# Ledger of designs, part 16: peptides against a protein of PDB entry 1ZZD

Target 1, 109 residues: chain A of PDB entry 1ZZD
Amino acid sequence: FQVVNPYLLRDLVDLGIWDEGMKQYLITQNGSIQGLPNVPQELKDLYKTVWEISQKTIINMAADRSVYIDQSHSLNLFLRAPTMGKLTSMHFYGWKKGLKTGMYYLRTQ

## One batch from the design tools (peptide; aimed at target 1 S89)

Design b2_p9_8_s1 (made by RFdiffusion4, then SolubleMPNN; from b2_p9_8, 4 letters changed)
Fold by OpenDDE base, seed 5:
Structure b2_p9_8_s1 (fold): chain B 109 residues (1-109), chain A 9 residues (1-9)
Amino acid sequence: as target 1 above (109 residues)
Amino acid sequence: VEIDESLLD
């Protein structure tokens, strides 16, 4: 089941904007706060869901990790609406960044 | 296979 990030909950409470309406909003938005006008951008950047993180950023982080491991690690990518063009771009970008293997696991929303 | 990195966000 869906659970609100406890740290996000804390920060929303600290902002004084946590209420039943906010709870319902998060449920309908699958945990996304990107559309909330009363949330600072800093928090929006911090609490991006897996569907909102830049794929390049994820690949870059994976590339950084791969420097210190012998065998390729599992790379999980999340796409709302995958296309063949985007998938191939992701694979080749990963290759370009020096990943031993391409995308291991793809999840779609 | 056609590659277009601009498709990545």
Scores: peptide ipSAE 0.069, ipTM 0.664, DockQ to the pose 0.776
OpenDDE base, seeds 1, 2, 3, 4: peptide ipSAE 0.048, 0.066, 0.066, 0.043; ipTM 0.624, 0.659, 0.665, 0.607

Design b2_p9_8_s2 (made by RFdiffusion4, then SolubleMPNN; from b2_p9_8, 4 letters changed)
Fold by OpenDDE base, seed 5:
Structure b2_p9_8_s2 (fold): chain B 109 residues (1-109), chain A 9 residues (1-9)
Amino acid sequence: as target 1 above (109 residues)
Amino acid sequence: VEVDESLLD
């Protein structure tokens, strides 16, 4: 069961583009608005799904948090189509950024 | 193990 982000819903309503068609579109796209031509880019950037966020960005954010904690927090990464090469790169990038613990949880779409 | 950071977005 998918629930539309209430803030996204609000913004789509404010844009005047929310309707049944939009609802069905979001369902089929698993909440992604990246393909919508009538949505401002700033909203697309704001409402990226977990599958659309840069992996480096996620790792960077985790690294920033780790500065203030003794034990590494859980790091969750999401990949549409993981490859061994990409996974390895993620692990090493995390290590390079100073994460005490590598990937804790990986989800695939 | 080879690492290719270009694979990350």
Scores: peptide ipSAE 0.074, ipTM 0.662, DockQ to the pose 0.768
OpenDDE base, seeds 1, 2, 3, 4: peptide ipSAE 0.058, 0.070, 0.073, 0.056; ipTM 0.629, 0.651, 0.662, 0.621; seed 1 fails the geometry check

Design b2_p9_8_s3 (made by RFdiffusion4, then SolubleMPNN; from b2_p9_8, 4 letters changed)
Fold by OpenDDE base, seed 2:
Structure b2_p9_8_s3 (fold): chain B 109 residues (1-109), chain A 9 residues (1-9)
Amino acid sequence: as target 1 above (109 residues)
Amino acid sequence: PVVDESLLD
């Protein structure tokens, strides 16, 4: 199991902030750098964990993939604190975007 | 049904 994205690791090294402490921090944060004050926002935007990515973006990506596949691949959605309203919105947005199936796997944190 | 897409991040 890889906690740190290899590209993130590279960029952290390039920033000169990679050390054992950073490594341990990332382990405890499950790879998230969102809480790091010494990381530029652009890198935070680039390196989001599955729990931090816009669900709309994920659905858009799935819709883009669906154009080229016959059988629907599994869509995995990750929500920290899902509500029925949000789940419903996700379902309908996915349908609206033309996903072949409304079936997806939901993970909650 | 009324769907509020604004709830989606």
Scores: peptide ipSAE 0.061, ipTM 0.626, DockQ to the pose 0.739
OpenDDE base, seeds 1, 3, 4, 5: peptide ipSAE 0.058, 0.060, 0.050, 0.061; ipTM 0.617, 0.628, 0.598, 0.625

Design b2_p9_8_s4 (made by RFdiffusion4, then SolubleMPNN; from b2_p9_8, 4 letters changed)
Fold by OpenDDE base, seed 1:
Structure b2_p9_8_s4 (fold): chain B 109 residues (1-109), chain A 9 residues (1-9)
Amino acid sequence: as target 1 above (109 residues)
Amino acid sequence: VVVDYSLLD
């Protein structure tokens, strides 16, 4: 089920653009605000959905954390439009970064 | 295998 980010809700209210139409828009866009013209870019950067975040960055952060984790962590990756090239790149990049588990779950939109 | 890591950006 969908859960509204309370911080996003607060910021949209502070911008004075929160209404029933905005609520329905967020539902149809699965929480994405990237297409909203009346939202500052800094907020768009802050409230990226999992489909809008660089998976390379996710893998980098996982690699950085791995040195502090005793057992392998369950890394989940998200691809909006999966391709064989992207999948291959993710597997090899994770391996190159030394991850014991480069992909536990793969989610697709 | 040729891997293009730029696809992850």
Scores: peptide ipSAE 0.131, ipTM 0.735, DockQ to the pose 0.866
OpenDDE base, seeds 2, 3, 4, 5: peptide ipSAE 0.050, 0.029, 0.049, 0.057; ipTM 0.624, 0.395, 0.608, 0.640; seed 3 fails the geometry check

## One batch from the design tools (peptide; aimed at target 1 S54 Q55 K56 S89)

Design b2_p10_3 (made by RFdiffusion4)
Pose (drawn by RFdiffusion4):
Structure b2_p10_3 (pose): chain A 109 residues (1-109), chain P 10 residues (1-10)
Amino acid sequence: as target 1 above (109 residues)
Amino acid sequence: EWWEKYEPFY
């Protein structure tokens, strides 16, 4: 099979740019839209992949919501070019933010 | 700080 994010999909049709220079490009690009030549910046900002969102923001939003969480939450973490140093900063950042669950799975590469 | 070296953790 193969299906595109329906919200991203609606927007590409609404711009008529849902030409084949898309379904194909999208799959051989991990489903990223940054650096597509013909897509508005607003769409780029709205449809970031998790690999394109700083794990800093991920951790901050987790810390925000956590004061309302009686228990904890499954905080999966995504690193692009993973070094031991970046991982260390990610662990400490979540640690100092007071999180109960600093990391569920680490998805990488 | 040492731990800010590798932020925003990409």

Design b2_p10_3_s1 (made by RFdiffusion4, then SolubleMPNN; from b2_p10_3, 6 letters changed)
Fold by OpenDDE base, seed 4:
Structure b2_p10_3_s1 (fold): chain B 109 residues (1-109), chain A 10 residues (1-10)
Amino acid sequence: as target 1 above (109 residues)
Amino acid sequence: SPIDKYMPFD
């Protein structure tokens, strides 16, 4: 099972901070580098897990793609702690952004 | 937009 993004691995090696300890840390953190003090913020912003990235951003990107191709039936959203309010809001936001189908797949942590 | 102020997520 792939825990670390191959490009993230490359960048960590380039930073000179990749070692067995880092590997074990990332395994325990499910690939997240957000808690690492020795990683530049720009890399933290670049490498977000599905649980850390804004789902609004995911919807925006899906809406942009839907202009050219049908991506509505393959859209997956990820929430740590979904509530009825969050689900309803995401559905309407997707609709507002022009998605043919609102939230199709929901994944929870 | 009315929907914006009711969105409990970013």
Scores: peptide ipSAE 0.047, ipTM 0.469, DockQ to the pose 0.378
OpenDDE base, seeds 1, 2, 3, 5: peptide ipSAE 0.015, 0.013, 0.007, 0.009; ipTM 0.324, 0.306, 0.313, 0.374

Design b2_p10_3_s2 (made by RFdiffusion4, then SolubleMPNN; from b2_p10_3, 4 letters changed)
Fold by OpenDDE base, seed 1:
Order: structure tokens, then C-alpha cells, then sequence
Structure b2_p10_3_s2 (fold): chain B 109 residues (1-109), chain A 10 residues (1-10)
């Protein structure tokens, strides 16, 4: 897990807003640019971090991949503020989608 | 699912 996406770095340099302060900001924000007012919305939509993308989509993608393999690939999920209820619901959703194995690894912010 | 409203969406 790298904090700064190299392509994001390139685009921030092209915008002329990259500096050491920006680097430190991104480190403290775990790579998120969503809070930057001077960044175009198009880039914010493009560079969502693992905490900012739909985990349901990740589960769907994992289920789709499992069609072509005997054993499910490892599934990593990321939650900002997990609760037991949310985790239980996610497990059931994964089961419903036909995942052969449960969640391999859970990361929390 | 109840958890969906608490997760980021695309």
C-alpha cells in the first residue's frame, strides 16, 4: 500500500500544486484528495482511495472473478468505521454472491 | 443491505 499514487503525483505536478506540503497533507489524509478545493472534480472521481470506493463493487468484482477459478481469490475489504452489523451484512452479501471463501483480510482506517 | 448506506459508492 503506497500513500501517493504515482499517476496522482503526475497530475498534481501538472496542476502546479505539488510540493512538500502537499505530500505531507496526502500522508495525513491517507492519499485522499477529496478535501482539496483546487483539484478538479474529475480528478477526485478518478483518484478515489481504497477507503472511498464502494466495497460492494469490490465484492461484486470478486464474485465475478470466482467464476473462472476453483478457489476464490483473496478478498480484501476496507472500512472507515466498521461495526459488527456492517461486517455481518457484508459477510452475508458475499455469501449471497457466491463467494467460496469468506473475507480474507479486513483493513480499518 | 443496511451496511450499504455507510459505505462509499461510485
Amino acid sequence: as target 1 above (109 residues)
Amino acid sequence: SPWEKYLPFE
Scores: peptide ipSAE 0.031, ipTM 0.377, DockQ to the pose 0.342
OpenDDE base, seeds 2, 3, 4, 5: peptide ipSAE 0.021, 0.020, 0.020, 0.013; ipTM 0.368, 0.465, 0.464, 0.285

Design b2_p10_3_s3 (made by RFdiffusion4, then SolubleMPNN; from b2_p10_3, 6 letters changed)
Fold by OpenDDE base, seed 1:
Structure b2_p10_3_s3 (fold): chain B 109 residues (1-109), chain A 10 residues (1-10)
Amino acid sequence: as target 1 above (109 residues)
Amino acid sequence: DPYELYLPFD
């Protein structure tokens, strides 16, 4: 289930590069604009998909939020190309950061 | 982070 980001749409329209071809491109790329050469880097940094964000950063943010709740958060992680080593490292890192649960749900592309 | 050295992840 994907929802079109209205802010991304707006910015692409403002750049004058939005058309049917761009729409189809985004569909095939699952919303990623990282491969577009005519998009400013600041927009690429802003509109990273879940597969392009550091999951270590996600774990850090989850650990920071856990300070405000008594029970464990629902932590969803996303990896494009997971390995057993990466998964193990993520579990240990989460434990080290004090998360009450290792991982709620893992999605892979 | 010691885990990054042996089991790196981003």
Scores: peptide ipSAE 0.028, ipTM 0.526, DockQ to the pose 0.374
OpenDDE base, seeds 2, 3, 4, 5: peptide ipSAE 0.009, 0.019, 0.021, 0.026; ipTM 0.457, 0.497, 0.454, 0.510

Design b2_p10_3_s4 (made by RFdiffusion4, then SolubleMPNN; from b2_p10_3, 6 letters changed)
Fold by OpenDDE base, seed 3:
Structure b2_p10_3_s4 (fold): chain B 109 residues (1-109), chain A 10 residues (1-10)
Amino acid sequence: as target 1 above (109 residues)
Amino acid sequence: SEIDKYFPFE
């Protein structure tokens, strides 16, 4: 299991901010760099963890793909703090966006 | 977007 993305590691080294402290920080943050003040926003956007990506965007992308192929059966969604309201909204949002089956797999932190 | 307000999830 890789906590740190190897490409992220490379970029952090290139920034000159990689050290043992950074390594331990990333381990405690489960790979997230969003809280690092010395990392460019561009890299933060690039290296979002699954819990930091907009699931609405994921659904949108899946809907776009569904025009050509059915990806609904393999769609995985991630929420840190799910509620019944959010889950219901996600289901109907996917349906409204035109997912063929409307089925997806939800994972929680 | 316009529809986002009806779907309160991120």
Scores: peptide ipSAE 0.060, ipTM 0.644, DockQ to the pose 0.313
OpenDDE base, seeds 1, 2, 4, 5: peptide ipSAE 0.057, 0.055, 0.052, 0.051; ipTM 0.650, 0.620, 0.625, 0.633

Design b2_p10_4 (made by RFdiffusion4)
Pose (drawn by RFdiffusion4):
Structure b2_p10_4 (pose): chain A 109 residues (1-109), chain P 10 residues (1-10)
Amino acid sequence: as target 1 above (109 residues)
Amino acid sequence: SYDFSDDNFY
């Protein structure tokens, strides 16, 4: 099979740019839209892949919501060009933010 | 030491 994010999908149709220079490009690009030549910036900002969101924001939003969490939450973490140093900063950042669950799975590469 | 720059967290 193969299906595109329905919200991203609606918007590409609404711009008539849902031409084939898309279904194909999208698949051979991991489903990213940054650096597509014909897409508005607002859509680029709205449809970031998790690989395109700083794990810093991920951790901050987790810290925000955690003061309302009696238990904990499964905080999966995504790193693009993973170095031991980046991972160390990610662990300590979550650690100093007071999180109970610093990391569930690390998804990488 | 730790690097807390935003770019370090990608």

Design b2_p10_4_s1 (made by RFdiffusion4, then SolubleMPNN; from b2_p10_4, 3 letters changed)
Fold by OpenDDE base, seed 1:
Structure b2_p10_4_s1 (fold): chain B 109 residues (1-109), chain A 10 residues (1-10)
Amino acid sequence: as target 1 above (109 residues)
Amino acid sequence: SVDLSDENFY
């Protein structure tokens, strides 16, 4: 239950597909509904987990926040299956976007 | 060369 967004829970209930089986499914899928065939695509787009959002977007948002912050702030990035190429690209992209530091926290599954 | 596309991030 702790991995389920409360708004997602509500919407799944409204769809009439919430039950114990769905709960267990979401737990095993770390909150992801992307694999559910009976969920509208618009809801899948709305309820992406951190592992399903482009981290380029996260870097963009961090760079935008940096405009309003005098000192460097923490940045957490999430990659399900990181590769050297992805890590290198993220590093250079962060540099290109003018982040104050190239240091960030990287989480993997 | 470094690919900066979203596709490269995921």
Scores: peptide ipSAE 0.037, ipTM 0.550, DockQ to the pose 0.696
OpenDDE base, seeds 2, 3, 4, 5: peptide ipSAE 0.031, 0.027, 0.034, 0.032; ipTM 0.486, 0.465, 0.538, 0.524; seed 5 fails the geometry check

Design b2_p10_4_s2 (made by RFdiffusion4, then SolubleMPNN; from b2_p10_4, 5 letters changed)
Fold by OpenDDE base, seed 3:
Structure b2_p10_4_s2 (fold): chain B 109 residues (1-109), chain A 10 residues (1-10)
Amino acid sequence: as target 1 above (109 residues)
Amino acid sequence: MVDLSEENFY
């Protein structure tokens, strides 16, 4: 089932753009607000869906915290359109960053 | 062979 992000809802109400049409838009866009012209970029950055976040950044953040953990991360990565090239590059990048687990699960859309 | 040019995986 779908869960409404109450903070996003509040911000859209504060912007005066929340209505039934906006609700249906969010449903059809799987929660993405990136295509909304009347939404400030700051809010677009704040409310990125998992498919809109750089996985390279996620790997970097994982590498940054890896030095403080004893075992390893259950690092899940998300690729909307995976290819062999992307996967290979991602694995080697994680490896070069010193990750013991470069990818636990791969989620695709 | 796998093309490693696809390094920008987002």
Scores: peptide ipSAE 0.050, ipTM 0.563, DockQ to the pose 0.409
OpenDDE base, seeds 1, 2, 4, 5: peptide ipSAE 0.037, 0.047, 0.038, 0.041; ipTM 0.555, 0.570, 0.542, 0.539

Design b2_p10_4_s3 (made by RFdiffusion4, then SolubleMPNN; from b2_p10_4, 5 letters changed)
Fold by OpenDDE base, seed 3:
Structure b2_p10_4_s3 (fold): chain B 109 residues (1-109), chain A 10 residues (1-10)
Amino acid sequence: as target 1 above (109 residues)
Amino acid sequence: MVDLSDEAFY
């Protein structure tokens, strides 16, 4: 089931653009606000869904944390449309960054 | 053939 992000809700209210139409929009867009013209880019960046975040960034953050983790990360990667090329790139990049686990699960849409 | 462009990670 879907749960409203209370921080996003507050910010949309503060922008004066929260209404029933906005609620329905968010439901149909699975929480994405990237297509909203009246939302500042800063908020669009803040409220990116997992499908809108570069997995390169996710891998980088995992690598940064890895030096403080004894075993390994259960690192999950998310691709709307995975290809062999993308997967290869992610695996090699994670490997080059020194990750023990380059990909625990692959989530697709 | 490893592509490290941003596009490759979406």
Scores: peptide ipSAE 0.411, ipTM 0.921, DockQ to the pose 0.852
OpenDDE base, seeds 1, 2, 4, 5: peptide ipSAE 0.388, 0.043, 0.314, 0.327; ipTM 0.914, 0.642, 0.890, 0.888

Design b2_p10_4_s4 (made by RFdiffusion4, then SolubleMPNN; from b2_p10_4, 5 letters changed)
Fold by OpenDDE base, seed 3:
Structure b2_p10_4_s4 (fold): chain B 109 residues (1-109), chain A 10 residues (1-10)
Amino acid sequence: as target 1 above (109 residues)
Amino acid sequence: SVDLSDETFF
């Protein structure tokens, strides 16, 4: 199920753009505000959904954490529109960053 | 085909 992020709700109210139409928009967009013209870019960056975050950044963060954590923790990657090029790039980039023993799951929208 | 020479955005 889908619920509205309470902090996002607060910020949209503070911007004075929250209404029933906005609520329905968020529901249909699975929480994404990237398409809203009257929302500051700072908030768009803050409230990116998993489908809108660079997975390269996620891999970088995982590589940094791997120094101090057990590799038993699985990494989850998210692609809205997977292609062979993206999958290959992700695989080799993860390998390059030292995620050789880590297991990751690919999730698609 | 897959071209590894081109950086793919992900």
Scores: peptide ipSAE 0.054, ipTM 0.505, DockQ to the pose 0.289
OpenDDE base, seeds 1, 2, 4, 5: peptide ipSAE 0.045, 0.044, 0.043, 0.051; ipTM 0.513, 0.511, 0.505, 0.507

Design b2_p10_5 (made by RFdiffusion4)
Pose (drawn by RFdiffusion4):
Structure b2_p10_5 (pose): chain A 109 residues (1-109), chain P 10 residues (1-10)
Amino acid sequence: as target 1 above (109 residues)
Amino acid sequence: LEEFDDLIED
């Protein structure tokens, strides 16, 4: 099979750019839209992949919500070009933010 | 510490 994010899908049709220079490009690009030549910036900002969101924001939003969480939450973490240093900063950052669950799975590469 | 915390922005 293969299906595109329906919200991203609706918007590409609404711009008529849902031409084939898309279904194909999207698949051989991990489903990213940054650096597509014909897409508005607003859409680029709205449809960031998790790999395109700083794990810093991920951790901050987790810390924000956590004061309302009696238990904990499964905080999966995503790193692009993973170095031992970046991982160390990610662990410490979550640690000093007071999180109970610093990391569930690390998804990488 | 702020420079260290910023390593996870990428």

Design b2_p10_5_s1 (made by RFdiffusion4, then SolubleMPNN; from b2_p10_5, 5 letters changed)
Fold by OpenDDE base, seed 3:
Structure b2_p10_5_s1 (fold): chain B 109 residues (1-109), chain A 10 residues (1-10)
Amino acid sequence: as target 1 above (109 residues)
Amino acid sequence: MEEFENLIDE
């Protein structure tokens, strides 16, 4: 089931834009606020859904952590529309960054 | 290689 992010809710209330319409909007947008014109960019960046986060950044952060991990990461990656090119790029990029596990699960939309 | 890596977030 869907769970409301209480921090996002608070910030939308503080902006004075929380109402039943906003609630329905968030439901239809699967939690995304990127399309809301009255929301500051800082909040849009803060409340990115997994589908709006750079997977390259996720791989980089995984690489940064990897030097402190004995075994490996259960690194999950997320692509709305996976292609062979994207998948190959992700694997080789992760490998180049020294990841033992470049991708544990791929989630698609 | 850079072009190849850029495919990740397309």
Scores: peptide ipSAE 0.265, ipTM 0.821, DockQ to the pose 0.748
OpenDDE base, seeds 1, 2, 4, 5: peptide ipSAE 0.255, 0.238, 0.255, 0.222; ipTM 0.823, 0.816, 0.821, 0.809

Design b2_p10_5_s2 (made by RFdiffusion4, then SolubleMPNN; from b2_p10_5, 4 letters changed)
Fold by OpenDDE base, seed 1:
Structure b2_p10_5_s2 (fold): chain B 109 residues (1-109), chain A 10 residues (1-10)
Amino acid sequence: as target 1 above (109 residues)
Amino acid sequence: MEEFESLIDD
């Protein structure tokens, strides 16, 4: 089930734009506020969903985490519209970053 | 490589 980020909820309340309509909007948009014209860009940048963050950044974070562990760990990638080119790019980029495993879980929207 | 890597951010 859908859960609204409590910090996002608070900020939307503070903006005075939280209501039942906003709640339903967030549910239908899977938590995204990127399409809301009355939300400051700063908040949009802060509350990006997994579908709105560069997966290159996710790979970088995974590579950084791998420095602190002595075993391979699961990597989850999220692509709204996956293409063969993107998948190939991710594979090679992960390899280039020295990830301990070339296997990852791919989720699509 | 950079050419392909840029596709990740689309």
Scores: peptide ipSAE 0.035, ipTM 0.534, DockQ to the pose 0.757
OpenDDE base, seeds 2, 3, 4, 5: peptide ipSAE 0.021, 0.022, 0.020, 0.028; ipTM 0.471, 0.479, 0.487, 0.504

Design b2_p10_5_s3 (made by RFdiffusion4, then SolubleMPNN; from b2_p10_5, 5 letters changed)
Fold by OpenDDE base, seed 1:
Structure b2_p10_5_s3 (fold): chain B 109 residues (1-109), chain A 10 residues (1-10)
Amino acid sequence: as target 1 above (109 residues)
Amino acid sequence: MEEFENLILE
């Protein structure tokens, strides 16, 4: 199901660029605003989709919070185009960071 | 190892 981000909606209204065309654009781009030329870079950085976030950053944040978790946590990773090299790299990197669960689900696009 | 760590930045 689609979920409207009310903060993104507000910011696009405040920019004066919210209309039916923008709505359809966001639907077709699965919520990405990276391709919008009239959107400030600060907002593009704020409203990254999961496919636009470094998986290394996600693994780092997972490692940082893991010290507060007794057992383990469900770490999901997201790759548009997975390769054996990328998967191997993520597993070994997560292992070196001390993650008990290197990957729970892999999401692909 | 560093080469592999860079592959997940994409």
Scores: peptide ipSAE 0.030, ipTM 0.605, DockQ to the pose 0.752
OpenDDE base, seeds 2, 3, 4, 5: peptide ipSAE 0.025, 0.026, 0.026, 0.025; ipTM 0.575, 0.580, 0.568, 0.590

Design b2_p10_5_s4 (made by RFdiffusion4, then SolubleMPNN; from b2_p10_5, 5 letters changed)
Fold by OpenDDE base, seed 3:
Structure b2_p10_5_s4 (fold): chain B 109 residues (1-109), chain A 10 residues (1-10)
Amino acid sequence: as target 1 above (109 residues)
Amino acid sequence: MEEFFSLIDE
């Protein structure tokens, strides 16, 4: 089921743009606020959905912490529209970054 | 190689 992000809710209230329409908007947009013109970019960056986050960045962060992990980490990656090119790129990039597990699960939309 | 890895976020 859907859970309201209380921090996002607070920020939208503080902006004075929270109402029933905004609630319905968030539901239809699966939580995304990227399309809201009256929301500051800083908040848009803060409240990115998983589909709006650079997967390359996620791989980089995984690589950064991997040196402190004995075995490996269950790195999950997210692609709206996976292609063989993207998948191959992700695997080789993770490998080049030294990840033992470049991808545990792939989530698609 | 950089072009290849740019595919990740396309």
Scores: peptide ipSAE 0.423, ipTM 0.918, DockQ to the pose 0.752
OpenDDE base, seeds 1, 2, 4, 5: peptide ipSAE 0.407, 0.406, 0.413, 0.397; ipTM 0.915, 0.915, 0.916, 0.913

Design b2_p10_6 (made by RFdiffusion4)
Pose (drawn by RFdiffusion4):
Structure b2_p10_6 (pose): chain A 109 residues (1-109), chain P 10 residues (1-10)
Amino acid sequence: as target 1 above (109 residues)
Amino acid sequence: DIDDFDPPPP
């Protein structure tokens, strides 16, 4: 099969740019839209892949919501160009933010 | 690099 994010999909149709220079590009680009030449910045900001969101923000939002979580939450973490140093900072950052669950799975590469 | 974490202290 193969299906595109329906919200991203609606917007590409609404701009008429849902030409084939898309369905194909999107799949051979991991479903990213950053650096597509013909897409508004607002859409780029709205449809970031998780690989394109700083794990810092991910952790912060987790810390924010955690004061309202009696138990814990499954905090999966995503690293692009993973070094031992970046992972160390990610662990410590979650640790000093007081999180109960510093990491569920690490998805990488 | 979007992951601008500070390093942990010694």

Design b2_p10_6_s1 (made by RFdiffusion4, then SolubleMPNN; from b2_p10_6 with I2L D6E)
Fold by OpenDDE base, seed 2:
Structure b2_p10_6_s1 (fold): chain B 109 residues (1-109), chain A 10 residues (1-10)
Amino acid sequence: as target 1 above (109 residues)
Amino acid sequence: DLDDFEPPPP
């Protein structure tokens, strides 16, 4: 089940490029707008999907949020080709950043 | 570099 980001939807409507064709495009592209030529780069940077951003950034943002609440146990990480080396590196980095839980949900593409 | 955590390709 894929849900379109409501803020992305709003911005696409404001750009005047939202229609059924765009909707179908986003479905086929798994929500990615990186390939759209008529979208400003600032919006592309803002609406990167989990497969279009380094997981280091994801961990950084999660660590910042964990100062207030412990949601690290539900943190989803996305790797295209997971290895023990990558997993170890991410684990120690998360620990170093102060994540309260060393348990991550790993997703692979 | 394992610290890249698979950044997107250029």
Scores: peptide ipSAE 0.105, ipTM 0.744, DockQ to the pose 0.156
OpenDDE base, seeds 1, 3, 4, 5: peptide ipSAE 0.033, 0.027, 0.025, 0.026; ipTM 0.496, 0.480, 0.467, 0.464

Design b2_p10_6_s2 (made by RFdiffusion4, then SolubleMPNN; from b2_p10_6 with I2L)
Fold by OpenDDE base, seed 5:
Structure b2_p10_6_s2 (fold): chain B 109 residues (1-109), chain A 10 residues (1-10)
Amino acid sequence: as target 1 above (109 residues)
Amino acid sequence: DLDDFDPPPP
């Protein structure tokens, strides 16, 4: 089953665009609202799915935290369409940014 | 140098 973000649901209701059609759209799009023309960009940025957010940013933040706490074991990264090149690049990017272990959990769609 | 593994812009 798919769970809609309750805050997203609220905002869609507040926009007056929540209906059965919207519900079905979200299901088919795996929760992505990026393709909706009637949603402001600010909300699209706010409600990016894990597949749409910059993983470099996630790594950067983890690297910054690693100065105090090594959180490599709890870091989850998401790639919708992984390739060997992307995976390798992601690994080395984390290493280059100073992750102590260079390890993370990789999730794919 | 490294492949871009970030998602493409919408």
Scores: peptide ipSAE 0.159, ipTM 0.780, DockQ to the pose 0.124
OpenDDE base, seeds 1, 2, 3, 4: peptide ipSAE 0.104, 0.068, 0.099, 0.082; ipTM 0.763, 0.708, 0.737, 0.732

